# Peptides against a protein of PDB entry 1IK9: the designs that were tried, part 141

Target 1, 211 residues: chain A of PDB entry 1IK9
Amino acid sequence: MERKISRIHLVSEPSITHFLQVSWEKTLESGFVITLTDGHSAWTGTVSESEISQEADDMAMEKGKYVGELRKALLSGAGPADVYTFNFSKESCYFFFEKNLKDVSFRLGSFNLEKVENPAEVIRELICYCLDTIAENQAKNEHLQKENERLLRDWNDVQGRFEKCVSAKEALETDLYKRFILVLNEKKTKIRSLHNKLLNAAQEREKDIKQ
Target 2, 207 residues: chain A of PDB entry 1IK9 as posed
Amino acid sequence: MERKISRIHLVSEPSITHFLQVSWEKTLESGFVITLTDGHSAWTGTVSESEISQEADDMAMEKGKYVGELRKALLSADVYTFNFSKESAYFFFEKNLKDVSFRLGSFNLEKVENPAEVIRELIAYALDTIAENQAKNEHLQKENERLLRDWNDVQGRFEKAVSAKEALETDLYKRFILVLNEKKTKIRSLHNKLLNAAQEREKDIKQ
Target 3, 195 residues: chain B of PDB entry 1IK9 as posed
Amino acid sequence: MERKISRIHLVSEPSITHFLQVSWEKTLESGFVITLTDGHSAWTGTVSESEISQEADDMAMEKGKYVGELRKALLSVYTFNFSKESAYFFFEKNLKDVSFRLGSFNLEKVENPAEVIRELIAYALDTIAENQAKNEHLQKENERLLRDWNDVQGRFEKAVSAKEALETDLYKRFILVLNEKKTKIRSLHNKLLNA

## One batch from the design tools (peptide; made by RFdiffusion4, then SolubleMPNN)

Design b2_p19_5_s1 (from b2_p19_5, 15 letters changed)
Fold by OpenDDE base, seed 4:
Structure b2_p19_5_s1 (fold): chain B 211 residues (1-211), chain C 211 residues (1-211), chain A 19 residues (1-19)
Amino acid sequence: as target 1 above (211 residues)
Amino acid sequence: as target 1 above (211 residues)
Amino acid sequence: DRKKAIEERKKALEELEKK
């Protein structure tokens, strides 16, 4: 089961932060359980897949798009732009929420909730879920931090090997050229010496022919 | 202000998860506020630095060691080995906790709490803190994940450059040796040709002298 | 710089191949 808790403000109680819990299996489209609490009382309702489909049809909205709006409203709360407004009557247990557009607000959805007899259990379970989520997220953070430190070490190791490879390439090139020049100059000197010997031999032969 | 919330079980109410909130400034040693809740009622007490010092003295324990035990008890709850046991009387508002050793349990600390008049506010604030902590931890997780992905890309980039450097070094070595061998062999051939010319010239001169 | 050094070395080699 997936769960999300968000803070909301009810139009009727703008000074009191409420908490909206939504729980679902696999996808929100298959239905969900909604729980509202003010930290003293709690109200719960079950929303079926058929109700979601009916609400989408009543709105003349494509179901996937409607579920996308439900996800934004119910799992994220009002959002950063107060795009969603939440209303609840404690008397009727009727919950509804509106999407606020620039020039129009419209009801996105509505649910009948039931007052929970033992709200303290719901609140305790909600706090437990929050604490479990904190612990899981902290463990994930510690793991990611250790991986980050490992990756940084591995990067430094490869970088150091790369720099050594570059230096070794330059040293190799320099050494090979130096050796090449030395051997080449030796062979050139030998060629020059042999040419001089040939010239001298030719001059001596020309002297021997001239007696 | 630092804060920690933990789950505890009271000896008097073992079936009901309680939540222990501790809030402090800089260090727990300077004092703290303790809040206990069952999701319906809440109790709060302020513990001063002087009270912590007095409790340490009464226990004949070094203050730093005592604060270390307070940190384990109050910030971690019972811990994995149920080393700490929590007791609370709703009638007297007296909270105390014990450290359980193999052969002895002893009272580690005790505090007088006061019943909160509006527990719903305390519970809402506690839930808000949990949700804020979840959001902060999630943002940190997302940041660390992005950094890890960056570091992995950077590692792959350096690794690819390193492999290219290795290949380029081998190619350079091979090319330089091939060129060197070609030039060397040319010069050796020229030296051999010049030596043969000298030998032929010497043989002709010896014929001319015998003639 | 590196490209220039390689080209200068190539030129020096070509001058050494031409004597």
Scores: peptide ipSAE 0.006, ipTM 0.822, DockQ to the pose 0.004; fails the geometry check
Fold by OpenDDE base, seed 5:
Structure b2_p19_5_s1 (fold): chain B 211 residues (1-211), chain C 211 residues (1-211), chain A 19 residues (1-19)
Amino acid sequence: as target 1 above (211 residues)
Amino acid sequence: as target 1 above (211 residues)
Amino acid sequence: DRKKAIEERKKALEELEKK
């Protein structure tokens, strides 16, 4: 089961932070359980897939688009944009929320909730879930931090090897060319010396024929 | 102000998870505020630096060691090791905790708490802190994840360049040696040809002198 | 014949120097 807890402000109690928990199996579209609390009382309701489908139809909205709006309203929490307005009557246990656009506000959904008999258990479970989530996120953070440090070391090691390889390639090329030039010059000198000896031998033979 | 929330089990109510919040400024040694809640009621007490010092003295324990034990007891939560036992009387508002070692249990500390008049506000603030901590940790996780992905890409890029550099160095060496051998063999052939011409010229001169 | 052979050797040496 997946869940999300968000802070909301009710129009009727703007000074009191409320907490909205939504829990679902696999997909929000398949239905969800909604729980509202003020830290003293709690109210819970179940929303079925059929109710979600009916609300989408009543709004003349495509179901996937409607579920997308539900996800933003119910799971995104009180963002700084008053895009969603939440209303709840403790007497009627009627919860509804509206989407506020520049020129139009419309009811996005409404649910009947039931007052929880033991709100303390719901609140404790909610706090437990928060603490578990904190612990999981901390463990993930520590793992990711260690992996970052490993990857950075590995990068520095490969970078250092790469720089050494570049320098070694340039040095190799320079050294091979220097050695090549030395040997080549030696062979050129030997060729010149042999040519001079051939020229001298030819001149001496021409002197011997002229007597 | 720093704070930590932990789950604890009270000896008097082992089936009910309680939440222990400790808040402090800079160091736990300088004093702290302790808050206990069961999700319905809350109790708060302030522990001064002088009280911490007195408790350390009463235990004949060095203050730094005592504060180290306080930190483990009050901030580490209910680990799977029943090393710390928590006791609270709702009637007397007396909170105390013990360290359980194999052969000895001893009282590590005791505090008088006061019942909070509006526990819902304390509970809401506690949930808010949990949600803020979750959001901060999620943002950190997302940042670290993106950085990991960056570092991995950068590592793969450098690794690929390094492998190419190694291969290029080997190819360069092989190519330079092949070219060098070709030129060297040409010069060796020219030297051999010139030597043969010198030998033939010498033999012809010897024939001309005998003739 | 011998004079021609000497001239051909001189030419072959000069071609080697240019060369």
Scores: peptide ipSAE 0.000, ipTM 0.816, DockQ to the pose 0.002; fails the geometry check
Fold by OpenDDE base, seed 2:
Structure b2_p19_5_s1 (fold): chain B 211 residues (1-211), chain C 211 residues (1-211), chain A 19 residues (1-19)
Amino acid sequence: as target 1 above (211 residues)
Amino acid sequence: as target 1 above (211 residues)
Amino acid sequence: DRKKAIEERKKALEELEKK
């Protein structure tokens, strides 16, 4: 089961933060349980897949698009942009929300909720879920932090090896060329010396023929 | 201001999860505000630095060690090991907690709390803090995840460059040696050829003298 | 194997420097 808790403000009680909990299995399209609380009272309702489909049809909206709007309204909360307005009557237990566009507001959905007899249990469970989520997120943060530190060490190690490899390659090339130049110069000197000896021998032979 | 919320079980109400909120500035040693709630009622008390010091003295415990025990008891909750037992009387508003050792339990601290007139506000604020903490932790998780992905890409890039550098170094060394051997062999062949020409010239001169 | 082949080539070059 997936769950999301969001803060909302009701038009009727704008000074009191309310909490909207939505719980669903795999996809919101299959239906969901909605719970509203003010920290003292709680109200719960179940929305079926058939009700979601009916509301999409009544709105002449494609179901996937409608579910996309429900997800934005109910799981993201009002968000910073007040795109969604929430209404709830404690007397009728009727919850409805509107999407506010530039020139038009329209009802996006409505649910009949039931007042919970023991709201403290619902509130405690909600707080427990929040604390569990905090603990899970903290554990994930600690894990990711340790992985970051590991990856950074590994990167620094390979970077240092790479730099050493580059330097060693250049040093090797330089050393090899220096050694080869020395050996080649020695061989060139020997060739020149032998050529000079051949020239001298030829000149001496030409002198011996001229007597 | 720092804050921690933990779950506790009271000896008097073991089936009902209670929430213990502790709020402090910089260090718990300077004093703290404690809030207890069951999701319906709330109780609050303030503990001063002087009270903490007095309790440490009464326990014949070094203040830093005592504050260390307070931190474990009040900020970690009971933990999984039931090392700390929590007691609260709704009638007297007296909260006390005990440290359970192998052969002895002792009172670690006690506080007089006051019943909050509007517990719903305290509960709403507690839920808000939890939701804010979740959002902050999620943002941190997303950031760390992106950094991990970046570091992994950077590691793979440097690793690939390193491997190419190693291979290029070996290839360079091999190529240089091959080229040098070829050039050296040519020079050696030329030296041998010149030596043979010198030997032949000397033999011809010796023939011309005998002639 | 590759290290040995490189060392053998170095030795062969050193021997070629020495004749």
Scores: peptide ipSAE 0.013, ipTM 0.823, DockQ to the pose 0.004; fails the geometry check
Fold by OpenDDE base, seed 1:
Structure b2_p19_5_s1 (fold): chain B 211 residues (1-211), chain C 211 residues (1-211), chain A 19 residues (1-19)
Amino acid sequence: as target 1 above (211 residues)
Amino acid sequence: as target 1 above (211 residues)
Amino acid sequence: DRKKAIEERKKALEELEKK
């Protein structure tokens, strides 16, 4: 079961932060349980897949698009852009929300909720879920931080090896060329020496022929 | 201000999860505000630095060690090892907690709390803090995950460059040696040719002298 | 003949130095 808790402001009680919990199996489209609380009272309702489909049809909206709007409204809370407005009557237990566009507001959905007899239990469970989520996220953060530190070390190690490899390649090239030039020059000197000896021998033979 | 919310179980109400919020400035030693809630009622008390010091003295415990025990008790909640037990009387508003050792339990601290007139506000603020903490931790997780993915890419890139550098070094060495051997062999062949010409010239001169 | 052979050897040496 997936769960999301969001802060909302009710039009009727704009000064009191309310909390909207939505819980669902796999996909919101398959239905969900909605719980509203003000930290003292709680209200719960179950929304079926058929009700979601009916609301989409009544709105003449494609189901996937409608569920996409439901997900934004119910799972993100009222973001700073008042794109979604929430209304709840504690008397009728009727919850509805509207999408506000520039020139038009329309009802996106409506649910009948039931007042919870023991709101403290719902509130405690909600707080427990928040604390569990915090603990899980902290553990993930610590793990990711340790992994990042590991990867950074590993990166620095490979970078250092790479730089050493580059320098070693350049040094090898330079050394090989120096050695090559030395040996080549020795061979050139030997060739010149042998050539001079051949020239001298030819000149001596030319002198011996001229007697 | 730092804040920690923990789950605790009261000895008097072991079936009801309570939440212990502690808030402090910089260090717990400077004093703290403690808030207890069961999701319906809330109780708050302020603990001064002087009270912490007095409790440490009364226990004949070094202040730093005592504050270390307070931090474990009040900020970790009751971990699965029931090292700390919490007691609260709703009637007297007296909160105390004990450290359980193998053969000894002792009172680690005690606080007089006051019942909050509007517990819903405290509970809402507590839930808000939890939701803010979740959002902050999620944003950190997403950032760390993106950094981790970046570092992994960068590591793979440097690793690939390093492997290419190693291969290029070996290839360069092999190529330079092959070229060197070729030129060296040419020069050796020329030296041998010149030496043979010198030997032939010397033999011809020795024939001319005998003649 | 001998002079020609010496000149040919000299040329063959010079060609060997130019390589």
Scores: peptide ipSAE 0.000, ipTM 0.816, DockQ to the pose 0.002; fails the geometry check

Design b2_p19_5_s2 (from b2_p19_5, 17 letters changed)
Fold by OpenDDE base, seed 5:
Structure b2_p19_5_s2 (fold): chain B 211 residues (1-211), chain C 211 residues (1-211), chain A 19 residues (1-19)
Amino acid sequence: as target 1 above (211 residues)
Amino acid sequence: as target 1 above (211 residues)
Amino acid sequence: SREEEIKKRKEFLEKLEKE
């Protein structure tokens, strides 16, 4: 079961924050349970997949698009854009919400709710869910923080090894070239010395023929 | 102002989860406001720094140690260890809690609470605080997740560069040695050829003297 | 001639000194 709680403002009671809980199995399209509370009273209604389909058909809206609008209205809370207006009558237990656009407002959905006999139980369970969610999110944050610290250490280690590898490559190249030049110069010196000995031997032979 | 909400069980009502809110300025030692609710009624009391000091003195406990025990009792909720037992009388509005050790239980603190006239307002504010905390923790979680993904990408990049540097170093060493051996062998061949020419010239000179 | 061979050896040495 998935659940979302949002704070909303009712047109009839704009000074009192209300809480809208939506609970569903896997997808909102499969139906959901809606619960409204003001911290004293609670009201609950169940919306079936067939009711969602009927509302989409009545609106002449594609079902996936309609469910997408329901998700924005019911799961986001009142964002700063006042795009959704919520209405509730405590007398009729009728809940409805409108989408407000620049040039047009239209009713997006409506639900008949029933007043909960024991609202304290619903409110306690709602607070428990909030506290559980806080604890789970804190544990996830602590885990992610530890992983980030690990990854940063690992990055610094590999970076340091990489810099050492670059420096070692340059040092190796420089050392190999220096050694190569030294050995090459020794061989060039031996070649020059042997050529001089050959020239001297040729000059001595020319002197021996001239006697 | 700092705040903590915890679920607790009262000895008098073990089947009903209660919520204990503690609010304080900077340090719990400076005093705090305690609020108890069952989701229908609420009770509030203010505890001053002087009252905390007096309770510590009455217990013959060092103040910092006493405040440390208060923090564990009032801010942790009932952990699985049932180390703290909470008691409340709705009639007297007297709240007290005990620390349970293997061989001894003792009263750690007691507070006189007052019944709140408008519990719905307190409950709504408590739910608002929970929802705000959830939203803040979710935003922190998303930020940490993005940082984690960034650090992982950066680590993979540096690791790949490091592996390329290692391979390039080995390839460079191999190539430089191959080139060095080739040039060295050419110079050795020239030296051997020059030595053979010197030996031949010496043999010819010995023939010319015998001739 | 022996002179041409000596000249070729000198030219070879000069090439080796320039490498």
Scores: peptide ipSAE 0.013, ipTM 0.810, DockQ to the pose 0.003; fails the geometry check
Fold by OpenDDE base, seed 2:
Structure b2_p19_5_s2 (fold): chain B 211 residues (1-211), chain C 211 residues (1-211), chain A 19 residues (1-19)
Amino acid sequence: as target 1 above (211 residues)
Amino acid sequence: as target 1 above (211 residues)
Amino acid sequence: SREEEIKKRKEFLEKLEKE
């Protein structure tokens, strides 16, 4: 089961933050349970897949688009843009919400809720879920932090090895060139010496021919 | 102001999860506010630095050690080891907690609480704080995840460059040696050729002298 | 540049081969 708790403001009680819990299995399309609380009272309603399909049909909206709008309204909380207006009557237990566009407001959905007999239990469970979610997120954050520190160490190690490899390549190339220049110069000197000996021998032979 | 909310079990109501909120400025040693709730009622108390110092003195405990134990009891929640036992009387509004060691239980602290007139407001604020903490932790988690992915890409890039550098070093060394061997062999062949010419010239001169 | 240095070294090797 997936769950999301959001803050909402009711048109009837804008000064009192309400909490809207939505619970569903795999997809919101398959139906969901909503719970509303003001921290004292709680109200719950169940919305079936059939009701969602009927509301989409009544709105002449494609079901996937309708469910997408439900998800934005019910799971996002009161985003910074008051795009969604929430209404609830404690007397009728009727909950409805509207999408407010520039020129048009339309009812996106409505639910009949039931007053919970033991709201304290629902509130305690809601707080427990929040605390569990905090603990899970903290554990994940600690894990990601440790992984980031590991990856940074590994990056620094490879970077240092890479820099050493570059320097070692340049040093090797320089050393090889120096060594080979020395050997080549030695061989060139030997060739020059042998040529001079050949020239001298030829000059001596030319002198011997000239008696 | 720092805050921590934890779940506790009261000896008087072990089947009902209670929530203990602690709020403090910089250090728990400077005093704190505690709030207890069962999701219906709330009770609050303020503990001064003077009271903490007095309790440490009464326990004959070093203040830093005492504050360390308070922090474990009040901020850790009910850890998996029931090392701390919590007691509260709704009648007297007296809250106390004990540290349970193998052979000894001792009272670690006690607070006089006051019943909150509007518990729903305290509960709503507590839920709001939990939801804000979840949102902050989620944002941090997303940031750490993106950093992790960045660091992994950077690591893979440097690793790939390092491997290319190693291979390029080996290839360069091999190429240099091959080229130098060719040049050296050419110079050795020239030296051998010049030696043979010198030997032939010497043999011809020796023939001319014998003639 | 590293490319210019590689080029100079190639030219040097070719000169050594011709000498």
Scores: peptide ipSAE 0.016, ipTM 0.820, DockQ to the pose 0.004; fails the geometry check
Fold by OpenDDE base, seed 1:
Structure b2_p19_5_s2 (fold): chain B 211 residues (1-211), chain C 211 residues (1-211), chain A 19 residues (1-19)
Amino acid sequence: as target 1 above (211 residues)
Amino acid sequence: as target 1 above (211 residues)
Amino acid sequence: SREEEIKKRKEFLEKLEKE
């Protein structure tokens, strides 16, 4: 089961923050349980897949698009753009919400809720879920932090080895060329010495012919 | 201001989860505000630095050690070891907690709380704090995840460059040695050819002297 | 000529020094 709690403001009680809890199995399209609370009272309702399908049909909206709008309205809370307006009557237990566009507002959905007999139990469970989620997210953040520190060390180690490899390649090339030049110069000196001996032998032979 | 909310169980109401909120400025030693709620009622009390100091003195405990025990008791909730037992009387609004050791239990502290007139406001604020903490931790988690993915890419890139550098170093060494051998062999062949020319010139000179 | 052979050897040495 998946759950999302969002902070909302009702048109009827704009000074009192309400909490909208939605619980569902795998997908919001399969239906969901909605719970509204003001921290004193709680109201709950179950929305079936058939009700979601009927509401999409009544709106002449494609079901996937309608579920996408429900997800934005019910799971995101009032985003910074106040695109969604929430209404609730405590007398009728009727909850409805509207999407506000620049030139037109339309009702996106409506639900009959029932007042919970023991709201304290619902509120305690909601706070427990929040505390559990905080603990899970903290543990995950600590894990990711340790992993990032590990990856940073591993990166620094490979970077240092890479820089050493580059320097070692340049040093190797320089050393091999120096050694090559030394040996070549030795061979060039031997060739020059042998040519001089050939020249001297030729000059001596020319002297021997001239007697 | 720092805050911690913990889930606790009271000896008087073990079936009902209570929430213990502690709020303080920088250090718990400077005093704190304690709030207890069952999701319906709330009770609050302020504990001063002087009361903490007096309680430490009355226990003949070093203040830093006493504050360390308060931190474990009040900020950690009942850990998995149930080392701390919490008691609260709704009639007297008296809150006290004990540390349970194997052979002895002792009272670690006690506070008089006052029943909050509007518990719904305290509960709403507590839920808001939980939701804000979840959002902050989620944003931090997403940031750490993106950073982790970046560090992993950067590591793979440097590792691949390092492997290429190693292979290029080995290839360079092999190529330079091959070229060196070729040029040396050419110079050796020239030296041998010049020696043969010297030998032939000496043989011709010996023929000219015999002639 | 012997002079041409000496010249060729000198040119060869100069080429070998420049390589």
Scores: peptide ipSAE 0.008, ipTM 0.811, DockQ to the pose 0.003
Fold by OpenDDE base, seed 4:
Structure b2_p19_5_s2 (fold): chain B 211 residues (1-211), chain C 211 residues (1-211), chain A 19 residues (1-19)
Amino acid sequence: as target 1 above (211 residues)
Amino acid sequence: as target 1 above (211 residues)
Amino acid sequence: SREEEIKKRKEFLEKLEKE
């Protein structure tokens, strides 16, 4: 089961932060449980897949698009743009929310809720879920931090090995060139020496022919 | 201001999860505000630096050690080892907690709390803090995840550059060796040719002398 | 640069081939 808690402001009680909990199985489309609380009272309702389909049909909205709007409204809270307005009557237990566009507001959904007899239990469970989520997220943060430190060490190790490999390479290439030059110079000296010996032998033969 | 919320079980109400909030400035030693709630009622008390010092003195415990125990008791919740036991009287508003060791239990601290007139506000603020903490931790997680992905890319880039550098090196070294062998072979051929010419010239001179 | 060093080495080899 998945769950999301968001802060909402009700049009009827704008000074009091309310909390909207939505719980669902795998997908919001399959239905969900909605819970509203003001920290003293709580109200709960179950929304079925059939109700979601009916609301989409009544709005003449494609079901996937409608579910996408429900997700934005109910799981994100009032986004920074106040795109969604929430209404609740404590007398009728009727909850409805509207999508506000520049030139038009329209009802996106409506639910009948039931007042919870023991709101303290719902509130305690909600706080427990928040504390569990904090602990899980802290554990993830600590893990990711350790992974970051590992990756940084691994990068430094590869970089250091690379620099050593480059330096060792340049040293080897320089040594090879020096050795090549030495061998070439020896061969050039030997060629010059042999050429001089040939010249001298030719001059001696020319002297021997001239008695 | 720093804050920690923990789950505790009261000896008087073991079936009901209570929430203990502690709020402090920089260090717990400078004093703190303690808030207890069951999701319906709330109780608050302020503990001064002088009270912390007095409790440490009454226990004949070094202040830093005492504050260290307070931190474990009040900020960690009941650790997995039930090392700390919490007691609260709703009638007297007297809160006390004990450290349980194998052979001895002793009172670690005691506070007079006051019942909050508007517990819903305290509960809403507590839930708000939990939701803010969740959002902050999620943002940290997303940041650390992006940093991990960056570090992994940077590592792959350095590794790929290293492999290309090694391959380009080996190719260059191979080309240099091939060219050097060609030049050396040419010089060796010239040396052999000159040596043969010298041998022939010497043989011709020896024939001319015998003639 | 590595490219300049490769170029200098090529030029050096070409000079050695021509003497």
Scores: peptide ipSAE 0.017, ipTM 0.820, DockQ to the pose 0.004; fails the geometry check

